# Peptides against a protein of PDB entry 3HUF: the designs that were tried, part 65

Target 1, 320 residues: chain A of PDB entry 3HUF
Amino acid sequence: MWIIEAEGDILKGKSRILFPGTYIVGRNVSDDSSHIQVISKSISKRHARFTILTPSEKDYFTGGPCEFEVKDLDTKFGTKVNEKVVGQNGDSYKEKDLKIQLGKCPFTINAYWRSMCIQFDNPEMLSQWASNLNLLGIPTGLRDSDATTHFVMNRQAGSSITVGTMYAFLKKTVIIDDSYLQYLSTVKESVIEDASLMPDALECFKNIIKNNDQFPSSPEDCINSLEGFSCAMLNTSSESHHLLELLGLRISTFMSLGDIDKELISKTDFVVLNNAVYDSEKISFPEGIFCLTIEQLWKIIIERNSRELISKEIERLKYA

## One batch from the design tools (peptide; aimed at target 1 R27 S44 K45 K104)

Design b2_p27_8 (made by RFdiffusion4)
Pose (drawn by RFdiffusion4):
Structure b2_p27_8 (pose): chain A 301 residues (1-255, 262-274, 288-320), chain P 27 residues (1-27)
Amino acid sequence: MWIIEAEGDILKGKSRILFPGTYIVGRNVSDDSSHIQVISKSISKRHARFTILTPSEKDYFTGGPCEFEVKDLDTKFGTKVNEKVVGQNGDSYKEKDLKIQLGKCPFTINAYWRSMCIQFDNPEMLSQWASNLNLLGIPTGLRDSDATTHFVMNRQAGSSITVGTMYAFLKKTVIIDDSYLQYLSTVKESVIEDASLMPDALECFKNIIKNNDQFPSSPEDCINSLEGFSCAMLNTSSESHHLLELLGLRISTFMKELISKTDFVVLNGIFCLTIEQLWKIIIERNSRELISKEIERLKYA
Amino acid sequence: EDDEKLEEEFGDELLEEVDEYDDEKEE
């Protein structure tokens, strides 16, 4: 999401989260859902228009910002973005840091993008919530992405968690649920400061894993719990390979040395396991000679 | 630094010029 703040007291010492839409910025305007008051001698009463475009699907994967556009409103002293004068017809920016000078004001409005891309575990969930989050400047998607910061698990309806959830937990993604999304549906009309929505997501994550037999205490105890073991799988996607790597496994991808060297086969007279079955063991027992002894029992037998 | 100095020395004159300009622009 986009945030602005400034040195001096030109934004009254406050920061602000800017959602997709249009803002009028100037000396004689009141701070509301569509105006930003910036007080300085050289800033025109109505000085600049900031237009933030809604996110594209590609930004969910790249982590790129919503397009930020600035128009100078035929002002006395002009507008510059990153030291470039804003021409008529305005300019658009896809960088993550923007220094915006209004008039001859010695203090710049500093706009910066904070990473926030939300992965859903369920297509019906994505379709229900995507437009809401996109209007806040939050890209969403279903497939794996390296720019994902949060993962929405399905309602844990007294049932096992999905591989997408296990993977998000291991790569240290913040796991959230419906209750946090309901909070996000509150905030479009609001004028709120930098980092206003982020801590609640961490609180939601910390509460989810508490008293939960689908999760251990931390991603740290899960990571490299199967070191010294090896495995094999058919056409491993880079995500499943990375998931198994995070467990400390040695992996052999196939399209005498696939059988005796390899301790077990991970799926989707060899011994086979699903990742869902492997997660049950990855949690269960205690030590390295216990939590990886049940897996060593399933191999010999 | 030049703009900070300019506003400390001639800030009221800059504001007057800005007001006049904005009023003529609205007309």

Design b2_p27_8_s1 (made by RFdiffusion4, then SolubleMPNN; from b2_p27_8, 13 letters changed)
Fold by OpenDDE base, seed 1:
Structure b2_p27_8_s1 (fold): chain B 320 residues (1-320), chain A 27 residues (1-27)
Amino acid sequence: as target 1 above (320 residues)
Amino acid sequence: SENKKLLEEKGEEIEEEVEKYDEEKEK
C-alpha cells in the first residue's frame, strides 16, 4: 500500500494510507476518501491530483507498487516529483519512494510503498477476496511468488494443512485466514487519517499457529531437519519440490511409479507421493521402500524427534 | 536548511501570488 507522510505540519503530523483511487490535493479541500488537505501558504486551493491504480498481475510477482500518477492542476508554481517538474498531462511513477513537492512549499510529501502481497491457496477464496484486496492496493494471486508477504490458509475443518500452507510456513510467510481479510475490509475508512490503524497480521498468524497443532513452533524447527536423508518424488509439483528442499532433503525425481527401479531404491530413503497416486497405487508400491504422502511426511516433521521417527519407519520397511 | 527559512520568511508574498493566480484561473 502507498503511505504518505510529510515534513513539518503540512499533513497535520499524520501518516495516511492511499488506496487505489483519485485524490485532489490542496489547501482548501477537506480530508476524505478523495481529498488530501495540505496546509501551507504556498499551496493552491486545488493543487494536484494523485491517482493510484489497482495492482497489476506483474506487481504480484515483483512486489512493485501500484502505479502512482501525479498531475498538476495548473498551479502557479507547479508540482515536482523527485525534483523533476511534473508534465502538463501528468506523470506516472513506479518507484517505491516519491518525494512530492507542491509549489514552493518548503516541506515535501514523502510517499513510500509498504509491501503487502497476499497469496491464496484456494482459487475460490481468491475469487471472493481479490477485488476487495485490490481496492486496498494489495496484489493477490495463487502462484508462489518471492514477493508474497502473506498467505491465506484454507480452513477446511478436520483436514490436514495443504502443501501450499506448509511451504508458506517454511518460507516464513505470514499465514492469515478469512477473519483477517474480513477485518481488513472494515478498516478502509478508519486508516485515512492514521496509517498505524492498519491491522497487524502477525497477531492473526500467532493465533493460527497457537490454535493449530499441525504447525511446529517455528519454521526453524523444520528447515534442514531432514538433512542427510534422500527422497524421490514425482516431477509434477514445483512447490512440493521446494518444500522438500527446505527440509534439507536430497531429491531425485521420477515421472511414474514404474521408473522406481532398484537403483533409485538403493540411493533413496523414502518416496514422497501426492495423495492421488498414494491412494490409487498403494497396492503396487515397490518392495523395500518407504512410501508416504507429503502430509504424512509433515506429521513426522512437526515432531521434536522427526529424524528418529523417520529413521524407524525406513528401517521397519527395509526389513519387512 | 537556509532555503527552507527563506521560503518561510517569504510565505506571505508566496501566498498572495498563489491566491492571485487561483483567482485569475476561476475567471
Scores: peptide ipSAE 0.367, ipTM 0.842, DockQ to the pose 0.681
OpenDDE base, seeds 2, 3, 4, 5: peptide ipSAE 0.363, 0.365, 0.309, 0.365; ipTM 0.837, 0.836, 0.666, 0.838

Design b2_p27_8_s2 (made by RFdiffusion4, then SolubleMPNN; from b2_p27_8, 13 letters changed)
Fold by OpenDDE base, seed 3:
Structure b2_p27_8_s2 (fold): chain B 320 residues (1-320), chain A 27 residues (1-27)
Amino acid sequence: as target 1 above (320 residues)
Amino acid sequence: SENLKLIKENGDEIQKEVDEYEEEKEK
C-alpha cells in the first residue's frame, strides 16, 4: 500500500494510506476519499492529481508498488517527483519511494510503499477476495511468489492443513484467515486520516498458531529437523519439493513409481507420495521402503521427537 | 472555526519558513 507523510506539518502531522484511485491534491480541497489537503501558501488551490492503479499480476511476483501517476494541474511552479519535473501529460512511477514537491513549497510529500502480497491456497477464496484486496492496492495470487508476505489459510473444519500452508509457515510467511480479510475490508474509511490504524496481521497469525495444534511453535522447530535423512519424491509440485528442502532432506525425484529401483531404495530412507497415489489400492509399494504422504510427514515433524519417530518407522519397515 | 484557524496559523508559519529559506538561498 502507498503511505504518504509530509514535512513541515503540511499534511497536518498525519500519515495517510492511498488506496487505488484518484486524488486531487491542493490547498483548497477537503480531505476525503478523493482529495488530499495540503497546507501551504506555496501550493495551488488544486495543484496535482495523484492516480494509483490497482496492482498488476507482475506486482504479485515482484512485490513492486501499484503504479503511481502524478499530473500537475497546470500550476505556475509545477510539480516535481524525485527532483524531476513532472511532464505536461503526467508521469507514472514504479519506485517504492517518491519525494513529491508541490510548487515552491520547501516541504515535500514523502510517499513510500509498504509491501503486502497475499497468496491464497485455493482458487475459490481467491475469487471471493481478490477484487476487494486489489482495491486496497494488495496484489493477490495462487502461485508461490518470493514477494508473498501473507498466506490465506483455508479453514475447513477437521481437515489437515495443506502443503501450501505448511510451506508458507516454514518460509515465515504471515498466515492469515478469512477473519483478517474481513477486517481489512472494513478499515478503508478509518485509515484515510491515520495510516497507523492499519491492522497488523501478526496478531492474527499468533492466534492462528496458538489455537491450532497442527502448527509447531515456530518455523525454526521444523527447519532442518530432518537433516541427514534422504527421501524420494514423486515430481508433483514445486511447493512440496521446497517444503522437503526446508526440512533439511536430501531429495531424489522420480516421475513414476516404476522408476523406484533397488538403487534408489538403497539410498532413500523414505518415499513421499501424494494422497492420490498413496490411497490407490492398485499400487503396490516396493518392499522394504517406508512410503508416506506429506501430510503424514507433517504430523511427524511437528512432534518434538520427530527424528526418533521417523527413525523408528524406517527401521520397522526395513525389517518387515 | 478552530480547524480553519489552525490551517491559517500553520499556513502562516510555513510561509515564514519558505520566505526564510528563499532569503537564505539568495545569500
Scores: peptide ipSAE 0.024, ipTM 0.466, DockQ to the pose 0.123
OpenDDE base, seeds 1, 2, 4, 5: peptide ipSAE 0.020, 0.011, 0.010, 0.020; ipTM 0.500, 0.305, 0.307, 0.517

Design b2_p27_8_s3 (made by RFdiffusion4, then SolubleMPNN; from b2_p27_8, 14 letters changed)
Fold by OpenDDE base, seed 1:
Structure b2_p27_8_s3 (fold): chain B 320 residues (1-320), chain A 27 residues (1-27)
Amino acid sequence: as target 1 above (320 residues)
Amino acid sequence: SEDEELLKEKGEEIEEEVEKYEEEKEK
């Protein structure tokens, strides 16, 4: 989201979130959802127009800002952004930091981008929330992104957490739920005058982790916890691969259970399967190898003695 | 200070120039 602040009390000492939309900026406007009052005698009554676009798909992957357009409203001394005069038709900016000078005002408006990108695990939830979040200037998507800051956990009562949720946790992404999204939707008007009123997702995350026994105390408890072990992974998602890498596993990738020969079994500690393959192929599992799902692996990983548990299961099946 | 007075005078001049330009635009 874009946040503006200014020196010299020209913004009344307050920071403001700018959501996607159009704002008239000037001395003789009243602060609302489309106006920014700037208290300076050196600026015009209506000095500039700020236009913030909704996030692009690219912004979700890059963590780039919503496009920020500045237009001078035909003022005596013009408008500058980053020491450059704004053109007559307006200019668009993709920099994360903008120093906006209104005419000869001795104080500048500083606009900065606070990165927030929300990944969804569930496409139905994305479809439900994406429009509202985009109107807050928050990029949204389904796929993993290096720019992802938050992850929406699907609350299915009594279900195991998804691979996406596991991976988001290990990546130290802030896991949130629908309750946080609901809260975000209600605060849009209240944060106009005070950007500090933006709800902290970290509190939501803490509550999720505290109330769900499917999470370890920290990602650090799981990261590299299986270092030195090797697994075979059958035709799983890229997220599954990255999850297993974060556990410190040596990974061999296969296309089918038929690719698992005796030589491979001798070099592999266990086989990781997706749920569909695990359920359908249980009767066809190679002898002398421990086969499990990612969800079953996760249940072991969250235990304090995960390495001992894995070792016992490997031994049990090698001698069975 | 003399510097504060000079800054104030300069501020008043800028205000007058802004006001004059706005008045000319409304005509």
Scores: peptide ipSAE 0.351, ipTM 0.828, DockQ to the pose 0.373
OpenDDE base, seeds 2, 3, 4, 5: peptide ipSAE 0.346, 0.346, 0.350, 0.346; ipTM 0.827, 0.825, 0.828, 0.825

Design b2_p27_8_s4 (made by RFdiffusion4, then SolubleMPNN; from b2_p27_8, 13 letters changed)
Fold by OpenDDE base, seed 4:
Structure b2_p27_8_s4 (fold): chain B 320 residues (1-320), chain A 27 residues (1-27)
Amino acid sequence: as target 1 above (320 residues)
Amino acid sequence: SENLELEKKFGDEIQKEVDEYEEEKEK
C-alpha cells in the first residue's frame, strides 16, 4: 500500500494510506476518500491529482508498488516528484519512494510503498477476494512468489493442511484466513487518517498456529530438520520441491515410478509422492523403498523426534 | 530551506500570485 507523510504540519502530522483511486490534492479541498488537503501558501486550491492504480500481475511477483500517477493541475508553481518537474500530461511512477513537492512548499510529501502481497491457496478464494484486496492496493495471486508476504489458508475443519500452506509456513510467510480478509475490508475508511490503524496479521497468524495441531511452534523447528537424508520425488510441483529443500533434504527427481531403479533406491532414503500418484500406484511401489505422501511426511516432520521417526520407517522397509 | 524563508517573508504575496493565476485560468 502507498503511505504518505510529510514534514511539518502540511498533512496535519497524519500518516495516510492511499488506496487505489484518484485524489485531488490542494489547499482548498477537504480531506476525504478522494481529497487530500495540503496547507501551504504556494499550493494551489486544487494543485495536483494523484492516481493510484490497482496492482498488476507483475506487482504480485516483484513486490513492486501500485503505479502512482501525478498530474499537475496547471498550477502557478508546478509539481515536482523526486526533484523532477511533472510533465504537462502527468507522469507515472513505480519507485517505492517518492518525494512530492507541491509548488514552493517548504516541505515535501513523502510517499512510500509498504509491501503487502497475498497468495491464495485456492482459486475460489482468490476469485472471491481479489477485487476487494486490489482496491486496497494489495496484489494477489495463486502461484508462489518471492514477494509474497501473506498466505491465505483455506479453513477446512478436519482437513490436512495443503502443501502450499506447509511451504508458506516454512518460508515464514504470514498465514492468514478469511477472518482477517473480512477485517481488512472493514477498516478501509478508518485507516485513511491514520495508517497505523492497519490491522496486524501477526495476531491472526499466531491464533491459527495455536489452534491447529498440524503446525509446529515455529518454522525453525522444521527447517533443515532432515539434513543428511535423501529423497526422490516425482517432478510434480515446484512448491513441493522447495518445501523439501527447506527441510534440508537432498532431492532427486524422476518423471515416472518406472524410473525408480536399483541405483536410485540405493541412494535414496525415501520417495515422496503426491496423493493422486500414491493412491493410484500404491500397489506398484518398488520393493525396498519407503514411499510416502508429502502430507504423511509433514506429519512426521512436525514431531519433535522427526529424525528418529523417519529413520525407523526407513529401516523397517529396508529389512522387510 | 529557501522555500521556508520565502514562505515566512512573502507567504501572503505568494498565495495572492497563486490565487490570481487560478482566477486568470478560469476566464
Scores: peptide ipSAE 0.469, ipTM 0.933, DockQ to the pose 0.867
OpenDDE base, seeds 1, 2, 3, 5: peptide ipSAE 0.022, 0.020, 0.021, 0.460; ipTM 0.426, 0.367, 0.443, 0.930; seed 1 fails the geometry check

## One batch from the design tools (peptide; aimed at target 1 K104)

Design b2_p28_2_s1 (made by RFdiffusion4, then SolubleMPNN; its pose is not in this set)
Fold by OpenDDE base, seed 4:
Structure b2_p28_2_s1 (fold): chain B 320 residues (1-320), chain A 28 residues (1-28)
Amino acid sequence: as target 1 above (320 residues)
Amino acid sequence: DEKEKKEEIEEIKKEKEKREEEKKKLLE
């Protein structure tokens, strides 16, 4: 989200979140959802217009800012952004930091981008929330992104967590639920005065983890926990591959169960299958190798003795 | 211009101090 602050208290010491929308900036406006009062004799009554666009799909992958447009309202001394005079028709900015100089004001307004990108585990939840979150200046998407800061977990009571949730957790993203999204939607008015009033997603995350025994205490408990083991992986998502990498596994990828020969078995401790293959081909698994799903692997890795548990399962099948 | 700038800086500073004092009085 965009946050504005200013030197010299020209914003009355307020740090404001600027959501997507249009703001009239000037000396003789009242602070509201569409106006930013600046305390300076050196600025016009109505000095500039700020327009913040909704996030793009690209912004979700890059963690880049919503486009910030600045237009001078035909003032005597103009407006500058990053020491450059704003053009007559206005200029658009994609920099994460903007120093905005209104006329001869002795102090600058500093706009900075606080990165927040919310990944959804399913398209239905994304469809439900994307519009509202985009109106908060929050990029949203389904795909894995290095820019993701938050991950929406679907609360299905009694179901195993998804691979997406597992990977999000190990990537140290903040896992949130619909309750947090609802709360986030209510703060739009309160954050006009203080950007620090944004709800802490970490409380939501802590509550999710505390109430779900399928999570380890921390990502660090699982990261590299299987270092030194080797797996072969069949027809898994990119998230599944990255998940296995974060566990410290050496990964071999194959295209069919028929590719699992004696050579592969000799080099591999276990085979990771997707649920569909595991369920359909259970009868045709190669002898002498441990085959499991990501979800089954997860149940092992969340245990404190994960290495011992995996070793026991590998040994059980070698001597069977 | 420099004089006007200094005067404005001082006015903004005084207004800040006043707001901070008013906040303290509301918390007391």
Scores: peptide ipSAE 0.322, ipTM 0.841, DockQ to the pose 0.636
OpenDDE base, seeds 1, 2, 3, 5: peptide ipSAE 0.317, 0.317, 0.315, 0.316; ipTM 0.839, 0.839, 0.839, 0.838

Design b2_p28_2_s2 (made by RFdiffusion4, then SolubleMPNN; its pose is not in this set)
Fold by OpenDDE base, seed 1:
Structure b2_p28_2_s2 (fold): chain B 320 residues (1-320), chain A 28 residues (1-28)
Amino acid sequence: as target 1 above (320 residues)
Amino acid sequence: DEEEKKEIIEEIKEEKKKREEELKKLLE
């Protein structure tokens, strides 16, 4: 989200979030959802127009800012952004930091980008929330991105957490739920006066983790917890692969269960399967190998004695 | 330019002071 502040009290000591939309900036406007009052006689009554675009798909992957357009409203002394005069037709900016000088005012409006990118685990939830979140200047998507700051967990009572949720947790992404999204949808008016009124996702995250026994106390409890073990997995999911890597596993990939030969068995401690393959083919699993789902693995990993538990299962199947 | 800058800064300070005084009166 774009945040503006200014030195010299020209914004009356206020910080504002600029959501996607158009703002008239000047001395003789009243602060609202489409106007920014700037207090100085050196500033024109109507001085500039700021236009914040909605996030692009690229912004979701890069964590880049919503495009920021500045137009001077034919003022005597013009408008500058980062010491450069704004062109007659306006200019567009993708920098994360903008110093906006209005006319001869010695104080600048400072605009800075605070990155928030929300990944969704479920396409239905994305479809429900994406429009509203994009109107807040928040990029949204389904795919994993290095720019993701938040992850929306699906609330299904009695279901195990998804691989996406597991991976998001290990990546130290802030896990949020629909309650937080609902709260975000209400802040649009309150944050005009004070950008600090933006709800903190950390409290929501803490509550989710505290109240759900499917999470360890911290990602650090799981990261590299299986260092020294080797697994094989179907080459089907990049997220699953990355999850297993974060556990410290040596990973071999195979294309089909038919590729699980004696050589592979000799090199791996266990085989990780998706639920569909596990359920359909459990009767045909090779003897002497420990096969489990990612969800079953996760249930072991969240235990304090995960290494001992896995070792016992490996030994049990080796002597069976 | 420097004199004009000083004048603008002083004006902004005066406007700040006025707002602070108005706020104080509203809280009394």
Scores: peptide ipSAE 0.315, ipTM 0.828, DockQ to the pose 0.821
OpenDDE base, seeds 2, 3, 4, 5: peptide ipSAE 0.000, 0.315, 0.000, 0.293; ipTM 0.252, 0.826, 0.263, 0.811; seeds 2, 3, 4 fail the geometry check

Design b2_p28_3_s1 (made by RFdiffusion4, then SolubleMPNN; failed a check: the pose's geometry; its pose is not in this set)
Amino acid sequence: KKKELEEKLEEAKINNDEEEIKKLEEEL

Design b2_p28_3_s2 (made by RFdiffusion4, then SolubleMPNN; failed a check: the pose's geometry; its pose is not in this set)
Amino acid sequence: KEKELKEELEEAELNKDKKKIEELKKKL

Design b2_p28_4 (made by RFdiffusion4)
Pose (drawn by RFdiffusion4):
Structure b2_p28_4 (pose): chain A 301 residues (1-255, 262-274, 288-320), chain P 28 residues (1-28)
Amino acid sequence: MWIIEAEGDILKGKSRILFPGTYIVGRNVSDDSSHIQVISKSISKRHARFTILTPSEKDYFTGGPCEFEVKDLDTKFGTKVNEKVVGQNGDSYKEKDLKIQLGKCPFTINAYWRSMCIQFDNPEMLSQWASNLNLLGIPTGLRDSDATTHFVMNRQAGSSITVGTMYAFLKKTVIIDDSYLQYLSTVKESVIEDASLMPDALECFKNIIKNNDQFPSSPEDCINSLEGFSCAMLNTSSESHHLLELLGLRISTFMKELISKTDFVVLNGIFCLTIEQLWKIIIERNSRELISKEIERLKYA
Amino acid sequence: EIEREEPSDEELDEKIEEELEEDKERLE
């Protein structure tokens, strides 16, 4: 999401989260959902227009920002962005840091992008919530992405968690649920400061894993719990390979050395396991000679 | 440096209203 703040007291010492849409910025304008008051001698009463475009699907994967546009409103002293004068017809920016000078004001409005891309575990959940989050400047998607910062698990309806959830937990993604999304549906009309929505997501995550037999205490105890073991799988996607790597496994991808060297086969007279079955063991017992002894029992037998 | 004469308040309001309408349509 986009945030602005400034040195001096030109934004009254406050920061602000800017959602997709249009803002009028100037000396004689009141701070509301569509106006930003910036007080300085050289800033025109109505000085600049900031237009933030809604996110594209590609930004969910790249982590790129919503397009930020600035138009100078025929002002007395002009507008610059990153030291470039804003021409008529305005300019658009896809960088993550923007220094915006209004008139001759010695203090710049500093706009910066904070990473926030939300992965859903369910297509019906994505379709229900996507437009809401896109209007806040939050890219969403279903497939794996390296720019994902949060993962929305399905309602844990007294049932096992999905591989997408296990993977998000291991790569240290913040796991959230419907209750946090309901909070996000509150905030479009609001004028709130930098980092206003982020801590609630961490509180939601910390509460989810508490008293939950689908999760251990931390991603740290899960990571490299199966070191010294090896495995094999058919056409491993880079995500499943990375998931198994995070467990400390040695992996052999296939399209007398696939059988005796390899302790077990991970799926989607050899011994086979699903990742769902492997997760049950990855939690269960205690030590490295216990939590990896149940897996060593399933191999000999 | 840039120094220019500003448009009247009424003319600026008209231009802002038009541009806000266009932006609203574009964002739909």

Design b2_p28_4_s1 (made by RFdiffusion4, then SolubleMPNN; from b2_p28_4 with D9E D13E E14K K15E E21Q E22K E28K)
Fold by OpenDDE base, seed 4:
Structure b2_p28_4_s1 (fold): chain B 320 residues (1-320), chain A 28 residues (1-28)
Amino acid sequence: as target 1 above (320 residues)
Amino acid sequence: EIEREEPSEEELEKEIEEELQKDKERLK
């Protein structure tokens, strides 16, 4: 989200979130959802127009800012952004930090981008929430991204957490739910005067983890917990691969169960399969190797003695 | 309630310029 603050109390010492939309900036405007009052005699009654665009799909992957347009409203002394005069037709900016100077005002408005990108595990939830979140200046998507800060968990009562949720947890993404999204939708008006009123997603996350026994106490409990073990994985998803990497596993990939030969078995402690392959091919598993799903592996990983548990399972099959 | 006459545009420009100078001097 864009946040503005200013020097010299020209914004009354307040930080303000700028959501996507159009703002008239000037001395003789009242602060509301479309106006920003700037208190300086050197500023025109109506000085500039700020237009913040909704996030692009690219912004989800880069964590880049919503496009920020600045237009001078034909003022005597103009407007500058990053010490450059704004053109007559306005200019657009994609920098994360903007120093905005209105006319001859010695104090600058500092606009900075606070990155917030929400990944969804479910396309249906994305379809439901994307429009509203984009109107908050929050990029949204389904795919894994290094720019993601938050991950929406689908609360299905009694279901195992998804691989996406597991990976989001291990990569230290803040896991949120629909309750947090609902809360975000209500704060739009309250944060106009105080950017600090933005809801803390960490509280939501803590509540999710506390109320769900499928999560370890911290990502650090699981990261590299299986260092020194080797697995083979069917090349099914990038998220699954990244999850196994975060566990500290050495990963070999294969295309079919038929590629699991004696050589691969000799170098591999266990085979990780997706649910569909595990259920369909269980009768055809190679002898002498431990095959499990990611969900089954996760149940081992969340235990404090995960290394001992997995070692016992590996040994059980070597001597069977 | 003394209706504070809104300063003329010229007076406002002059006050602006004077405050701008004062603010520049304070930042030095």
Scores: peptide ipSAE 0.030, ipTM 0.509, DockQ to the pose 0.027
OpenDDE base, seeds 1, 2, 3, 5: peptide ipSAE 0.031, 0.000, 0.026, 0.028; ipTM 0.529, 0.224, 0.524, 0.512; seed 1 fails the geometry check

Design b2_p28_4_s2 (made by RFdiffusion4, then SolubleMPNN; from b2_p28_4, 8 letters changed)
Fold by OpenDDE base, seed 3:
Structure b2_p28_4_s2 (fold): chain B 320 residues (1-320), chain A 28 residues (1-28)
Amino acid sequence: as target 1 above (320 residues)
Amino acid sequence: EIEREELSDEELEEKIKKELEEEKKKLS
C-alpha cells in the first residue's frame, strides 16, 4: 500500500495510507477519503491530484507498487516528483519512493510503497476477497509468487493444513485467516488520519500458529531437516516439489507408479504420493519401498526428532 | 481571511513570493 508522510508538519504529523482512488491535495481541502489537506502557505488551495490505480497482475508477482499518478492543478509553481516537474497532462510513477514537492513548499510529501501481496490457498476464498483487497491496493492471487507476503489459510475445523499452507509457512510468509481479512476491511476510514491503525498481521499469524498443533515452532526447524535423504514423487504438483526442496531432499520425479523400477528404488529412501494415489494404489505398492503422503511426511517433519523417525520408518519397510 | 480572496492573481503571487522568501529565511 502507499503511505504518505511529510516534513515540517505540513501533514499535521500524520502518516496516511492512500488506497486506490483519487485525491485532491491542497491547503483548502478537508481530509477525507478523497482529499488530503496540506498545511503550508506555499501550497495552493487545490494544488495537485493524486490517483492511485488498483493493483495489476504483474504487481502480484513483482511486489511493485500500484501506479501513482500525479497531476498539477494548474498551479503557478507546479508540482515536482523526485526533483522532476510534473508534466501538464500529469505523470505516472512506479517507483517505490516518491518525493513530492508542491509548489515552492520547502517541505516535501514522502510517499513510500509498503509491499503487501496476498496469496490464497483456494479459488473460492480468492473470489470472495480479491475485489475488496484490490480496492485496498493489495495484489492477490492463487499462484506462488516471490513477492507474496501473506497467505490466507482456509480454516476448516478439524482439517489438515494444505500443502500450500505448509509451503507458505516454510517460506516465512505471514499466514493469515478470514478474521484478519475482515478486520482489514474495517479500518479503511480510520487509517485516513493514522496509518499505524492498520491491523498487525503478525499478531494474527502468531495466534494461528499457537492454536494449531500442525505447525512447528519455526520454519527453521523444518528447512533442510531432511538433508541427505532422497525421495521420489509424482510430477503433479509444483508446490509439493518446492516444499520437498525446502526440506533439503533430493527429488526424483516419475509419471506413474509403474515407472518405479528397481533402479529408482535403489536411489530413493521413500516415495511421496498424493492422497488419491496413496489410497487407491496402496495394495500395489512395490515391496521394500516406504510410501507416504505429503501430509504424513509433514507430521514427521514437525517432530523434533524427524530425522530419526523417518530413518526408522525407512528401515522398517526395507526389511518387510 | 476575507481579504485574501480579493487579491488579483498577480497580488496573490507577490504575497506568496514574499511569504516564501520569509519561509526560506526561517530555514536558513
Scores: peptide ipSAE 0.021, ipTM 0.459, DockQ to the pose 0.029
OpenDDE base, seeds 1, 2, 4, 5: peptide ipSAE 0.020, 0.000, 0.020, 0.018; ipTM 0.470, 0.151, 0.440, 0.455; seeds 1, 2 fail the geometry check

